# Peptides against a protein of PDB entry 7SID, part 112

Target 1, 151 residues: chain A of PDB entry 7SID
Amino acid sequence: LHMYLMLLKELPGEEYPLPMEDVLELLKPLSNVCSLYRRDQDVCKTILNHVLHVVKNLGQSNMDSENTRDAQGQFLTVIGAFWHLTKERKYIFSVRMALVNCLKTLLEADPYSKWAILNVMGKDFPVNEVFTQFLADNHHQVRMLAAESIN

## One batch from the design tools (peptide; made by RFdiffusion4, then SolubleMPNN)

Design b2_p25_3_s3 (from b2_p25_3, 7 letters changed)
Fold by OpenDDE base, seed 4:
Structure b2_p25_3_s3 (fold): chain B 151 residues (1-151), chain A 25 residues (1-25)
Amino acid sequence: as target 1 above (151 residues)
Amino acid sequence: SAEEEKEKLEKLTKYFETGDPSYLP
Protein backbone atom coordinates (compact mmCIF):
# COMPACT_ATOMS: atom_id res chain seq x y z
CA LEU B 1 0.00 0.00 0.00
CA HIS B 2 2.63 2.53 1.03
CA MET B 3 4.68 1.94 -2.08
CA TYR B 4 1.64 2.33 -4.29
CA LEU B 5 0.63 5.54 -2.55
CA MET B 6 4.15 6.87 -2.99
CA LEU B 7 4.01 6.10 -6.69
CA LEU B 8 0.76 8.04 -6.99
CA LYS B 9 2.21 10.94 -5.01
CA GLU B 10 5.33 11.16 -7.15
CA LEU B 11 3.45 11.40 -10.44
CA PRO B 12 4.57 14.29 -12.63
CA GLY B 13 2.44 17.40 -12.59
CA GLU B 14 0.74 19.18 -15.45
CA GLU B 15 4.06 20.39 -16.82
CA TYR B 16 5.25 16.86 -17.56
CA PRO B 17 2.30 14.54 -18.16
CA LEU B 18 2.91 10.80 -18.19
CA PRO B 19 2.19 8.68 -21.22
CA MET B 20 -1.36 7.42 -21.00
CA GLU B 21 -0.07 3.85 -21.03
CA ASP B 22 1.75 4.53 -17.78
CA VAL B 23 -1.37 6.10 -16.30
CA LEU B 24 -3.31 2.96 -17.17
CA GLU B 25 -0.73 0.81 -15.41
CA LEU B 26 -1.03 2.93 -12.29
CA LEU B 27 -4.83 2.68 -12.39
CA LYS B 28 -4.84 -1.12 -12.57
CA PRO B 29 -4.44 -1.80 -8.84
CA LEU B 30 -6.49 1.22 -7.75
CA SER B 31 -9.85 -0.57 -7.51
CA ASN B 32 -8.33 -3.34 -5.43
CA VAL B 33 -6.61 -0.89 -3.08
CA CYS B 34 -9.82 1.10 -2.66
CA SER B 35 -11.71 -2.11 -1.96
CA LEU B 36 -9.25 -3.19 0.72
CA TYR B 37 -9.31 0.13 2.54
CA ARG B 38 -12.78 1.53 1.78
CA ARG B 39 -13.54 1.68 5.52
CA ASP B 40 -10.22 3.30 6.44
CA GLN B 41 -10.96 7.01 6.34
CA ASP B 42 -7.32 8.08 6.46
CA VAL B 43 -6.27 5.78 3.63
CA CYS B 44 -9.23 6.86 1.51
CA LYS B 45 -8.34 10.51 2.07
CA THR B 46 -4.74 9.81 1.10
CA ILE B 47 -5.78 7.93 -2.04
CA LEU B 48 -8.10 10.73 -3.15
CA ASN B 49 -5.42 13.34 -2.49
CA HIS B 50 -2.80 11.45 -4.48
CA VAL B 51 -5.02 10.63 -7.48
CA LEU B 52 -5.23 14.38 -8.13
CA HIS B 53 -2.05 13.92 -10.13
CA VAL B 54 -3.85 11.34 -12.26
CA VAL B 55 -6.66 13.81 -12.98
CA LYS B 56 -4.16 16.37 -14.19
CA ASN B 57 -2.64 13.85 -16.54
CA LEU B 58 -6.04 12.74 -17.84
CA GLY B 59 -7.12 16.28 -18.60
CA GLN B 60 -4.12 17.15 -20.75
CA SER B 61 -4.01 14.04 -22.91
CA ASN B 62 -5.49 13.42 -26.34
CA MET B 63 -9.18 12.95 -25.58
CA ASP B 64 -9.74 11.01 -28.78
CA SER B 65 -7.36 8.14 -28.02
CA GLU B 66 -8.69 4.80 -26.85
CA ASN B 67 -6.21 4.70 -23.99
CA THR B 68 -7.32 8.12 -22.79
CA ARG B 69 -10.98 7.10 -22.79
CA ASP B 70 -10.11 3.87 -21.03
CA ALA B 71 -8.09 5.64 -18.35
CA GLN B 72 -10.77 8.29 -17.89
CA GLY B 73 -13.42 5.61 -17.58
CA GLN B 74 -11.52 3.58 -15.01
CA PHE B 75 -10.72 6.64 -12.95
CA LEU B 76 -14.25 8.07 -13.09
CA THR B 77 -15.69 4.72 -12.03
CA VAL B 78 -13.58 4.79 -8.88
CA ILE B 79 -14.55 8.39 -8.17
CA GLY B 80 -18.18 7.46 -8.73
CA ALA B 81 -17.83 4.63 -6.25
CA PHE B 82 -16.47 7.02 -3.62
CA TRP B 83 -19.26 9.46 -4.41
CA HIS B 84 -21.91 6.78 -4.00
CA LEU B 85 -20.53 5.74 -0.61
CA THR B 86 -20.38 9.41 0.33
CA LYS B 87 -24.09 9.74 -0.40
CA GLU B 88 -24.61 6.75 1.88
CA ARG B 89 -22.77 8.70 4.61
CA LYS B 90 -19.85 6.28 4.80
CA TYR B 91 -17.12 8.93 4.83
CA ILE B 92 -16.19 11.68 7.27
CA PHE B 93 -15.71 15.28 6.19
CA SER B 94 -11.97 14.97 5.55
CA VAL B 95 -12.59 12.28 2.94
CA ARG B 96 -15.37 14.36 1.40
CA MET B 97 -12.95 17.30 1.26
CA ALA B 98 -10.51 15.18 -0.71
CA LEU B 99 -13.31 14.05 -3.03
CA VAL B 100 -14.36 17.65 -3.64
CA ASN B 101 -10.78 18.46 -4.58
CA CYS B 102 -10.84 15.62 -7.09
CA LEU B 103 -14.09 16.91 -8.56
CA LYS B 104 -12.69 20.44 -8.64
CA THR B 105 -9.66 19.26 -10.57
CA LEU B 106 -11.92 17.39 -12.98
CA LEU B 107 -13.97 20.53 -13.56
CA GLU B 108 -10.81 22.52 -14.21
CA ALA B 109 -9.89 20.01 -16.90
CA ASP B 110 -13.46 19.63 -18.21
CA PRO B 111 -15.64 22.57 -17.14
CA TYR B 112 -18.65 21.40 -19.13
CA SER B 113 -18.40 17.73 -18.11
CA LYS B 114 -17.99 16.47 -21.65
CA TRP B 115 -16.02 13.46 -20.45
CA ALA B 116 -16.05 13.98 -16.67
CA ILE B 117 -19.18 11.94 -16.02
CA LEU B 118 -19.69 9.56 -13.11
CA ASN B 119 -21.50 6.33 -13.86
CA VAL B 120 -23.25 4.73 -10.89
CA MET B 121 -25.92 2.04 -11.15
CA GLY B 122 -25.84 2.39 -14.91
CA LYS B 123 -26.75 6.08 -14.74
CA ASP B 124 -24.61 9.01 -15.82
CA PHE B 125 -23.98 11.94 -13.50
CA PRO B 126 -22.04 14.90 -14.91
CA VAL B 127 -19.39 16.05 -12.44
CA ASN B 128 -20.56 19.66 -12.64
CA GLU B 129 -23.96 18.54 -11.33
CA VAL B 130 -22.44 16.24 -8.73
CA PHE B 131 -20.17 19.02 -7.52
CA THR B 132 -23.05 21.38 -6.72
CA GLN B 133 -24.40 18.84 -4.22
CA PHE B 134 -21.42 19.53 -1.96
CA LEU B 135 -22.53 23.15 -1.63
CA ALA B 136 -25.18 21.73 0.69
CA ASP B 137 -22.88 19.37 2.60
CA ASN B 138 -23.54 19.02 6.33
CA HIS B 139 -19.98 20.02 7.22
CA HIS B 140 -19.10 23.71 6.91
CA GLN B 141 -15.57 23.10 5.63
CA VAL B 142 -16.87 20.94 2.80
CA ARG B 143 -19.40 23.62 1.84
CA MET B 144 -16.72 26.28 1.97
CA LEU B 145 -14.31 24.28 -0.16
CA ALA B 146 -17.03 23.63 -2.73
CA ALA B 147 -18.00 27.30 -2.78
CA GLU B 148 -14.39 28.45 -3.15
CA SER B 149 -13.90 26.04 -6.03
CA ILE B 150 -16.59 27.62 -8.21
CA ASN B 151 -16.59 31.23 -6.97
CA SER A 1 -13.84 -18.05 6.66
CA ALA A 2 -10.81 -16.94 4.70
CA GLU A 3 -12.44 -18.01 1.45
CA GLU A 4 -15.57 -16.05 2.24
CA GLU A 5 -13.52 -12.95 2.97
CA LYS A 6 -11.62 -13.40 -0.26
CA GLU A 7 -14.86 -13.63 -2.20
CA LYS A 8 -16.17 -10.55 -0.45
CA LEU A 9 -13.02 -8.65 -1.34
CA GLU A 10 -13.30 -9.73 -4.96
CA LYS A 11 -16.85 -8.42 -5.12
CA LEU A 12 -15.84 -5.15 -3.52
CA THR A 13 -13.08 -4.81 -6.07
CA LYS A 14 -15.68 -5.28 -8.79
CA TYR A 15 -17.67 -2.48 -7.21
CA PHE A 16 -14.80 -0.06 -7.73
CA GLU A 17 -14.24 -1.43 -11.23
CA THR A 18 -17.86 -1.25 -12.40
CA GLY A 19 -19.67 1.18 -10.12
CA ASP A 20 -22.37 -1.42 -9.50
CA PRO A 21 -23.61 -1.23 -5.88
CA SER A 22 -24.87 -4.81 -6.10
CA TYR A 23 -21.32 -5.86 -5.26
CA LEU A 24 -21.51 -4.06 -1.92
CA PRO A 25 -22.30 -6.22 1.12
Scores: peptide ipSAE 0.480, ipTM 0.867, DockQ to the pose 0.946
Fold by OpenDDE base, seed 1:
Structure b2_p25_3_s3 (fold): chain B 151 residues (1-151), chain A 25 residues (1-25)
Amino acid sequence: as target 1 above (151 residues)
Amino acid sequence: SAEEEKEKLEKLTKYFETGDPSYLP
């Protein structure tokens, strides 16, 4: 886990995106890691914070490639899973904060949710619509973060 | 049992791969 998280943390920034093939390799263990630690709030927070680097790479990629669509799909499925559990009230505010930051970064890359769409139970939820739900979050810091991201 | 726990983890992995809550325990 620690090695994987460190790898995520050390990903290059927006200026130097990784090849999509490398992003796909990085995403392969993500679902397994999330499944193992879904009940650990601190680990979930860390995962969500570190996958922000993945979002930056996804946003800089060529949208026309199959690999890009595959990587985006795998990533968005994981985010959707966290979102669903959030709706089920399984995560504390600090984890929700990290999720909001992920959604914010997705919106920066795709403001109109052309590709940033969460799929849960076979249904599509555009990230821009999902994001607005956090404006009504029970925790004031989450609401504030969401509100700041809209401007 | 250990096998049951392993199966649970496999299903949870599928949850994060598919987004289908039916894999949640």
Scores: peptide ipSAE 0.447, ipTM 0.855, DockQ to the pose 0.942
Fold by OpenDDE base, seed 5:
Structure b2_p25_3_s3 (fold): chain B 151 residues (1-151), chain A 25 residues (1-25)
Amino acid sequence: as target 1 above (151 residues)
Amino acid sequence: SAEEEKEKLEKLTKYFETGDPSYLP
């Protein structure tokens, strides 16, 4: 876990996007890691914080690439899974804040949710729509973060 | 059992791969 998290953390920023092939390789174990630690709030928070780098890479890639679509799909599915569990009240506010940051970053890359769409149980949920739900979060810090992220 | 836990993990992994809540325990 630590090694994987370190890899995620050390991903290049916006200035140096990774090849999509590398992003795909990094995404491969993500679902498994999330499944293992879905009940560990701290680990989930850390994962969500570190995958922000993935979002940045995905947003800068060629949208017409099959690998890009694949990577985007895999990533968005994971985010959707976290979102669903959030709706099921499985995560504390700190994890929800990390998720909001992910959604914020997605919106920065795709303001109109053209590709940033969460799919849960075969249903599509545009990130911009999902994001607005956090404006009504039960925790004030989450609401504040969501509100600040609109700017 | 270990096998049951493995199966559970596989299903959970599928949840994060597919977004289908039916894989949740």
Scores: peptide ipSAE 0.470, ipTM 0.864, DockQ to the pose 0.935
Fold by OpenDDE base, seed 3:
Structure b2_p25_3_s3 (fold): chain B 151 residues (1-151), chain A 25 residues (1-25)
Amino acid sequence: as target 1 above (151 residues)
Amino acid sequence: SAEEEKEKLEKLTKYFETGDPSYLP
């Protein structure tokens, strides 16, 4: 876990995007890590904070290659899984805050949710529609963060 | 048992890979 989290944390920012092949390699163990620690709020928060770098890389890709679509798909599946568990009230506000930040970054890259679509149980949920649900979150700070992201 | 926990973990991994809640316990 520590080694993987370090790799995610050390990802370069927008100024130096990673090759999509490298992004795919980083995404490979993500599902397994999430499955191991899905009940650990702190680890989930850390994961969501670190994958923000992945979102930035995905959004900067102007190439609609197979690798890009694959990376986007794998990433969005994980985000969708966290979102579903959030709806099931499995995560505290700090984890939801991190998730909102992920969704915000996705909206910045894809404001009309052309590719930023969460798929859960075979149903598609555009991120722009998912994001608005957090405006009604039970926690004040989550609502505020969501509102600030729209304006 | 250890075998049961392993199977559970495998299903959970599939949940995060597929987004299918049927893999959740």
Scores: peptide ipSAE 0.469, ipTM 0.863, DockQ to the pose 0.944

Design b2_p25_3_s4 (from b2_p25_3, 7 letters changed)
Fold by OpenDDE base, seed 5:
Structure b2_p25_3_s4 (fold): chain B 151 residues (1-151), chain A 25 residues (1-25)
Amino acid sequence: as target 1 above (151 residues)
Amino acid sequence: EEEEKRKELENLTKYFETGDPSYLP
């Protein structure tokens, strides 16, 4: 876990995006890692904070490539999974903050949610619409973060 | 017990791979 998280943390920013093939490789273990630590709030927070760099890479890639769509899909599925568990009240505010930051970063990369769409239970939820739910979050910091992320 | 835990983990992994809450325990 440590090595994987460090790898995610040290990913190049948007100025120097990784090839999508490399992003795909990084995403492969992600679902497994998340499954292992889904109950660990600190680890989940860390994961969500570190995958922010993945978002930057996804947003800078050719949207027409199959690999890009694949990577985006895999990533968004994980984010959607966290979102669902959030709705199930499984995560404390700090994890929700990290999730909102992920969504914010996605929105920055895709303001119109053309590809940044969460799919949960076969239903699509554009990221730009997901923030509205966090505006009503029980924790004030989450509400504030969500509010400032809309515009 | 170990097998059950393994299967649960497998399902959880599928949850994060598919976004299908049916895989949640």
Scores: peptide ipSAE 0.628, ipTM 0.916, DockQ to the pose 0.966
Fold by OpenDDE base, seed 1:
Structure b2_p25_3_s4 (fold): chain B 151 residues (1-151), chain A 25 residues (1-25)
Amino acid sequence: as target 1 above (151 residues)
Amino acid sequence: EEEEKRKELENLTKYFETGDPSYLP
């Protein structure tokens, strides 16, 4: 786990994005890692914070390539899974904060939700629509973060 | 017991791969 999390953390910045093929390789173990630690709030928070670097790479790639669509799909599925569990009240505010930051970063890369769409149970949920739901979060810090991200 | 845990983990992995909540325990 620690080594994988470190790999995610040390991804290059926007100026030198990774090839999409490398991003796909990094995404391969993500679902397994999430499944192992879904109930560990601290680990989930850390995962969500570190995958922010993946979003930055996804936004800088060729949007018309098959590899880009594949990587975006795999990543968004994981985010959607976290979002669904959040709706089921399985995560504390600190994890929800990290999720909001992921959604914020997605919106920065795709302001009109052309590709940033969460799919849960075969239904599509544009990230901009999902994001606005956190404006009514039960925790004040989550609401504040969501509000600051829109403005 | 161990086999059941393995199957549950496999299903959870599928959950994060597909976004289908039916894989949740």
Scores: peptide ipSAE 0.628, ipTM 0.916, DockQ to the pose 0.944
Fold by OpenDDE base, seed 2:
Structure b2_p25_3_s4 (fold): chain B 151 residues (1-151), chain A 25 residues (1-25)
Amino acid sequence: as target 1 above (151 residues)
Amino acid sequence: EEEEKRKELENLTKYFETGDPSYLP
């Protein structure tokens, strides 16, 4: 876990995008890691914070490539899974804040949710619509973070 | 018990791969 998290943390930003093939390789173990530590709030927070680098890479890629669609899909599925569990009240505010940051980054890359769409239970939820739900979060810091992200 | 835990973990992995809550315990 530690090595994987460190790898995610050290990913280059938008100035140095990774080849999509490398992004796909990095995404492969993500679902397994999430499954192992879904009940650990601190680990989940860390995961969500570190995958922000992945979002930046996804937004800079060629949208027409199959690998890009695959990587985007895999990533969005994980985010959707966290979102669903959030709706089920499984995560504390700090994890929700990390999730909001992920959604914010997605919106920056795709303001109109052309590709940034969460799929849960076979249903599509555009990130812009999902994001607005956090404006009504029970925790004031989450609401504030969401509000700041819109401006 | 170990087998049950293994299956649960496998299902959870599928949950994060598919977004299908039916894989949740």
Scores: peptide ipSAE 0.630, ipTM 0.916, DockQ to the pose 0.949
Fold by OpenDDE base, seed 3:
Structure b2_p25_3_s4 (fold): chain B 151 residues (1-151), chain A 25 residues (1-25)
Amino acid sequence: as target 1 above (151 residues)
Amino acid sequence: EEEEKRKELENLTKYFETGDPSYLP
């Protein structure tokens, strides 16, 4: 786990996007890691914070390629899974804040949710609609983070 | 017990791969 998290943390920034093939390789273990540690709030927070680099890479890539669509789908499914568990009140505020940051980064790359769409139970939820729900979060820090992200 | 835990973990992995809550315990 820790080695995997280190790899995610050390991903290149926006100036040097990874080849999409490398992004796909990094995404392969993600579902398994999330399944192992879904109940660990600290690990979930760390995962969500580190995958921000993946979001940035996806946003700067050509979304018309097959590999890009595949990577996008795998990533968005995981984010959707975290969102669903958030709706089920399974995560504390710090994890929700990390999720909001992920959604914020997605919106920066796709303000109108043309491709940034979460799929849960076969239903599509545009990220811009999902994001606005955090404006009414029970925790004040989450609401504040969501509010400043709109500006 | 060990087999049950393995099956649960397998289902949870599928949850994060598919987004289908039916895989949740």
Scores: peptide ipSAE 0.629, ipTM 0.916, DockQ to the pose 0.941

Design b2_p25_4_s1 (from b2_p25_4, 11 letters changed)
Fold by OpenDDE base, seed 4:
Structure b2_p25_4_s1 (fold): chain B 151 residues (1-151), chain A 25 residues (1-25)
Amino acid sequence: as target 1 above (151 residues)
Amino acid sequence: MEEEERRKREEEERKLKEELEKASK
């Protein structure tokens, strides 16, 4: 886990996106890690903070690329999982903060949710609609972060 | 290798979704 988290942390920012092939390689174990540590708040927060760079990479990639679609799908599955568990009140505010940041970055890359659509329990939820829900979060800092992102 | 990796990713996604089902109950 530690090694993987370090690799995620070392992802370059938006200015220097990784080749999509490299992004895919980094995403490969992500679902498994998230699933395994879904109950660990600290790990979840750390993962969400690190995958911000992944979002930036995904947003700058060719949407028509097979690798891009694959990466987007894998990433969105994970984000959808965190969102779903958030709805189930499984995560503390700090994790939700990290999730909002991910969603914010997704919206920056895809403001109209053309590809940023969460599929949870067989239903599609555009990220822009999902993001809006955090404006009503129980924690004031989460609401504030969400509000700042929208305005 | 590519096909194997694809299958692996799909399996991981499936597992995550299954865990979501468990977590939601």
Scores: peptide ipSAE 0.111, ipTM 0.652, DockQ to the pose 0.043
Fold by OpenDDE base, seed 3:
Structure b2_p25_4_s1 (fold): chain B 151 residues (1-151), chain A 25 residues (1-25)
Amino acid sequence: as target 1 above (151 residues)
Amino acid sequence: MEEEERRKREEEERKLKEELEKASK
């Protein structure tokens, strides 16, 4: 886990996008790690903060690439799972803050949710619709962060 | 009441695990 988290932390930002093949390699173990540590909110927060760089890479790629679609699907499944548990009030505000930042970055890359769609329990939820729910979050800092993203 | 709340938590965690496992395949 420690080595994997270090690798995620050292990902280059938007100014230095990674090849999609490298992104896929990073995403492959992500679901397993999140599953193992789903009850550890500190680890979940750390993961969500680090995958912001992955979101930026995914947004800069074209939809015609099979690798891009595969990477997007894997990532969105993880985000959808976190969002699902967030709706059930299973995560504290700091984890929700990290999730909102991920959703914000997705909306910047895909404002109309053409590909940024969360599939949870067999149902599709466009990220733009999901994001608006955080404007009414119980925690003031989460609401503020969401509001800043809209402007 | 306590047993029901525990059951609900376990069910949600199971659902998360299933979704994450789908992504790993």
Scores: peptide ipSAE 0.036, ipTM 0.547, DockQ to the pose 0.531
Fold by OpenDDE base, seed 1:
Structure b2_p25_4_s1 (fold): chain B 151 residues (1-151), chain A 25 residues (1-25)
Amino acid sequence: as target 1 above (151 residues)
Amino acid sequence: MEEEERRKREEEERKLKEELEKASK
């Protein structure tokens, strides 16, 4: 886990996107890691904070290839899972903050939710619609973070 | 090779969703 998280943390920013092939390799173990540590609040927060770099890389892709769709799909599956558990009140505010940051970055890359769609329990939820739900979050910092992203 | 990797990823996604959905109930 530690080594994997280090790799995610050291990813370059938006200005220097990774090749899609490299992104896919990084995403490959992500689902398993998230599943294993889904009940650990601190680990989940750390994962969500580190995958921000992945979101930025996905948003900078200039190709709509099969590899791009695969990478987007893998990432959105993880985000959708965290969102689903958040709705079930399974995560503390700090984890929700990290999730909102991921959603914010997705909206910056895809403001009209053309590809940023969460599939949970067989239903599709566009990220722009999902994001508005955090405006009514119980924690003031989560609401504030969501509000600043709308403007 | 590419098809096999894709299948593997899809299976992992399915397993994750099932586990998390089960845990949320």
Scores: peptide ipSAE 0.118, ipTM 0.664, DockQ to the pose 0.043
Fold by OpenDDE base, seed 2:
Structure b2_p25_4_s1 (fold): chain B 151 residues (1-151), chain A 25 residues (1-25)
Amino acid sequence: as target 1 above (151 residues)
Amino acid sequence: MEEEERRKREEEERKLKEELEKASK
């Protein structure tokens, strides 16, 4: 886990996008790690903070390639999982804050949710619709962060 | 009703975990 998290931390941002092949290699173990530590608030927060780099990287890529779609799918699955568990009241506000940041970055790359769609339990949820739910979050900091993203 | 809702949530989480594991492979 530690080594993997360090690798995620060292990922370049949108200024230096990685080849999609490299992104895929980094995403491969992500779902397993998230699943394994899904109940650890600190680990989840750390993961969500680090995957911001992945979001920024994906946002600049051409979505027409198979590898891009694969990477997108793997990433969105993880985000969808965190959102789903958030709805199930599994995460504290700090984890939700990190999730909102991920969603914000997705919306910056895809404002109309053309590809930023979460599939949870076989149902599709556009990120723009998901994001609006955080405007009514129980925690004031989460609401404020969500509101700042709109303005 | 409350117990049923809790059970349903736990089942959904289990299913999601399985989906994540499958997606990683």
Scores: peptide ipSAE 0.036, ipTM 0.552, DockQ to the pose 0.687

Design b2_p25_4_s2 (from b2_p25_4, 9 letters changed)
Fold by OpenDDE base, seed 1:
Structure b2_p25_4_s2 (fold): chain B 151 residues (1-151), chain A 25 residues (1-25)
Amino acid sequence: as target 1 above (151 residues)
Amino acid sequence: EEEERRREEEEKEKELEEVLKKASE
């Protein structure tokens, strides 16, 4: 886990995106890792903080390529899972903060949610609609972060 | 290869959905 998280942390920024093939390799174990540690708040927070770099990479990729769609799908599945569990009040505010940051970055890359759509339990949820729900979060810092992201 | 990748993605999605279902109960 530590090595994997370190690898995610060291991803290049938006200005220097990774080849999509490399992104796919990084995403392959992600769902399994998230599943294993789904009840560990600290690990979940760390994962969400580190995958921000993945979001930035996906946002600058060719959206018409099969590999891009594959990577986006794998990533969105994980984000959708965290969102659903958050909605069910399973995560503390610090995890929700990290999730909001992920959603914010997705909206920056795809403001109209053309590809940024969470599929949970067979139902589609555009990220722009999901994001507005955090404006009413019980924790003031989550609401504040969500509010400053509106633009 | 493409078919295999598709199956793997479907399995991952199914696994996460099952986790979500159990966690939401």
Scores: peptide ipSAE 0.126, ipTM 0.670, DockQ to the pose 0.045; fails the geometry check
Fold by OpenDDE base, seed 2:
Structure b2_p25_4_s2 (fold): chain B 151 residues (1-151), chain A 25 residues (1-25)
Amino acid sequence: as target 1 above (151 residues)
Amino acid sequence: EEEERRREEEEKEKELEEVLKKASE
């Protein structure tokens, strides 16, 4: 876990997008790591914060390639999982804040949720619709973070 | 090889869904 998190932390921002092949390599173990530590709030928060860089890379990639679709799918699966567990009240506000930041970045890249669609338990949820739910979050800071994305 | 990779990815997604189901109970 430590080594993986270190690698995620060192990811460059949107100014220096990674080759899609490198993105795929980083995403391959992500779902497993998230599954193993799904009940650890601190680890989940850290993962979501680091994965934000992946979102920025995916948003600037050519969506016509198979590798891009694959990377996008793997990433969205993880985000969908965190969202679903959030709906089940499994995560504290700090984790939800990190999740909202990921969703915000997705909306910036795809404001109409053409490709930013979460698939959870066989059902599709466009990120723009998912995002509106955080406007009514129980925690003040989560609502504020969600609201500033619209303005 | 590509087919095998796709199968592995699908299995990971299914595993995650199972985890979600268990966590939601």
Scores: peptide ipSAE 0.127, ipTM 0.662, DockQ to the pose 0.044
Fold by OpenDDE base, seed 3:
Structure b2_p25_4_s2 (fold): chain B 151 residues (1-151), chain A 25 residues (1-25)
Amino acid sequence: as target 1 above (151 residues)
Amino acid sequence: EEEERRREEEEKEKELEEVLKKASE
């Protein structure tokens, strides 16, 4: 786990986008790690903060490529899981803040949710619709962050 | 090798789905 988190931390930002093949390699263990440590708030927060760079890479990539779609699918599956568990009140505000930042970045890349769609329990939820739910979050900082993204 | 990679990814997704299922119960 620690080694994987270190690798995620070292991801470059928008200034130096990674090849999609490298992004895919980093995403491969992500679902498993998130599942195993879903109850660890600190680990979840760390993961969500680090994958922001992945979101930026995905947003800048050609959405028509197979590798891009694969990477998007793997990433969105994880985000969907975090969102679902958030609805079940499983995560503290700091984790929700990190999740909102991920969703914000997705909306910046795909404002109309053409590809940014969460599939949870066999149902599709566009990120723009999901994002509006955080405007009514119980924690003021989460609401503020969500509101800043719209204004 | 490609097939094995796909299977591993599917297993990881299924595990995550199971977590979601339990959370929804």
Scores: peptide ipSAE 0.123, ipTM 0.654, DockQ to the pose 0.044
Fold by OpenDDE base, seed 4:
Structure b2_p25_4_s2 (fold): chain B 151 residues (1-151), chain A 25 residues (1-25)
Amino acid sequence: as target 1 above (151 residues)
Amino acid sequence: EEEERRREEEEKEKELEEVLKKASE
């Protein structure tokens, strides 16, 4: 886990996107890690904070690429899981903050949720709609973070 | 190998779905 998290942390930002193949390799263990540590708030927070770089990379990629679609799918699955569990009140504010940051970054890359759509329990939820739910979050910092992203 | 990767990815997605289902129970 530690090694994996370190690798995620060292991902370049939007200005220097990684090849999608590299992104995919980094995403491969992500779902398993998230699932395994879904109850560990610190790990979840760390993961969400680090995958921000992945989101930036995904936003700069060709949407028609098979690898891009695959990467997006894998990532969105994870985000969808975190979102769902957040709705179930499973995560503290710091994790929710990290999640909102991910969603914010997704919206920056895809403001109209053309590809940024969470599929949870067989239903599609555009990130722009999901994001607005955090405006009513119980924690003020989460609300504030969400609010600043709307405009 | 690519097909195997696809299967692994599908399995991971199913795992997350199971987590979601369990969480919703």
Scores: peptide ipSAE 0.127, ipTM 0.664, DockQ to the pose 0.044

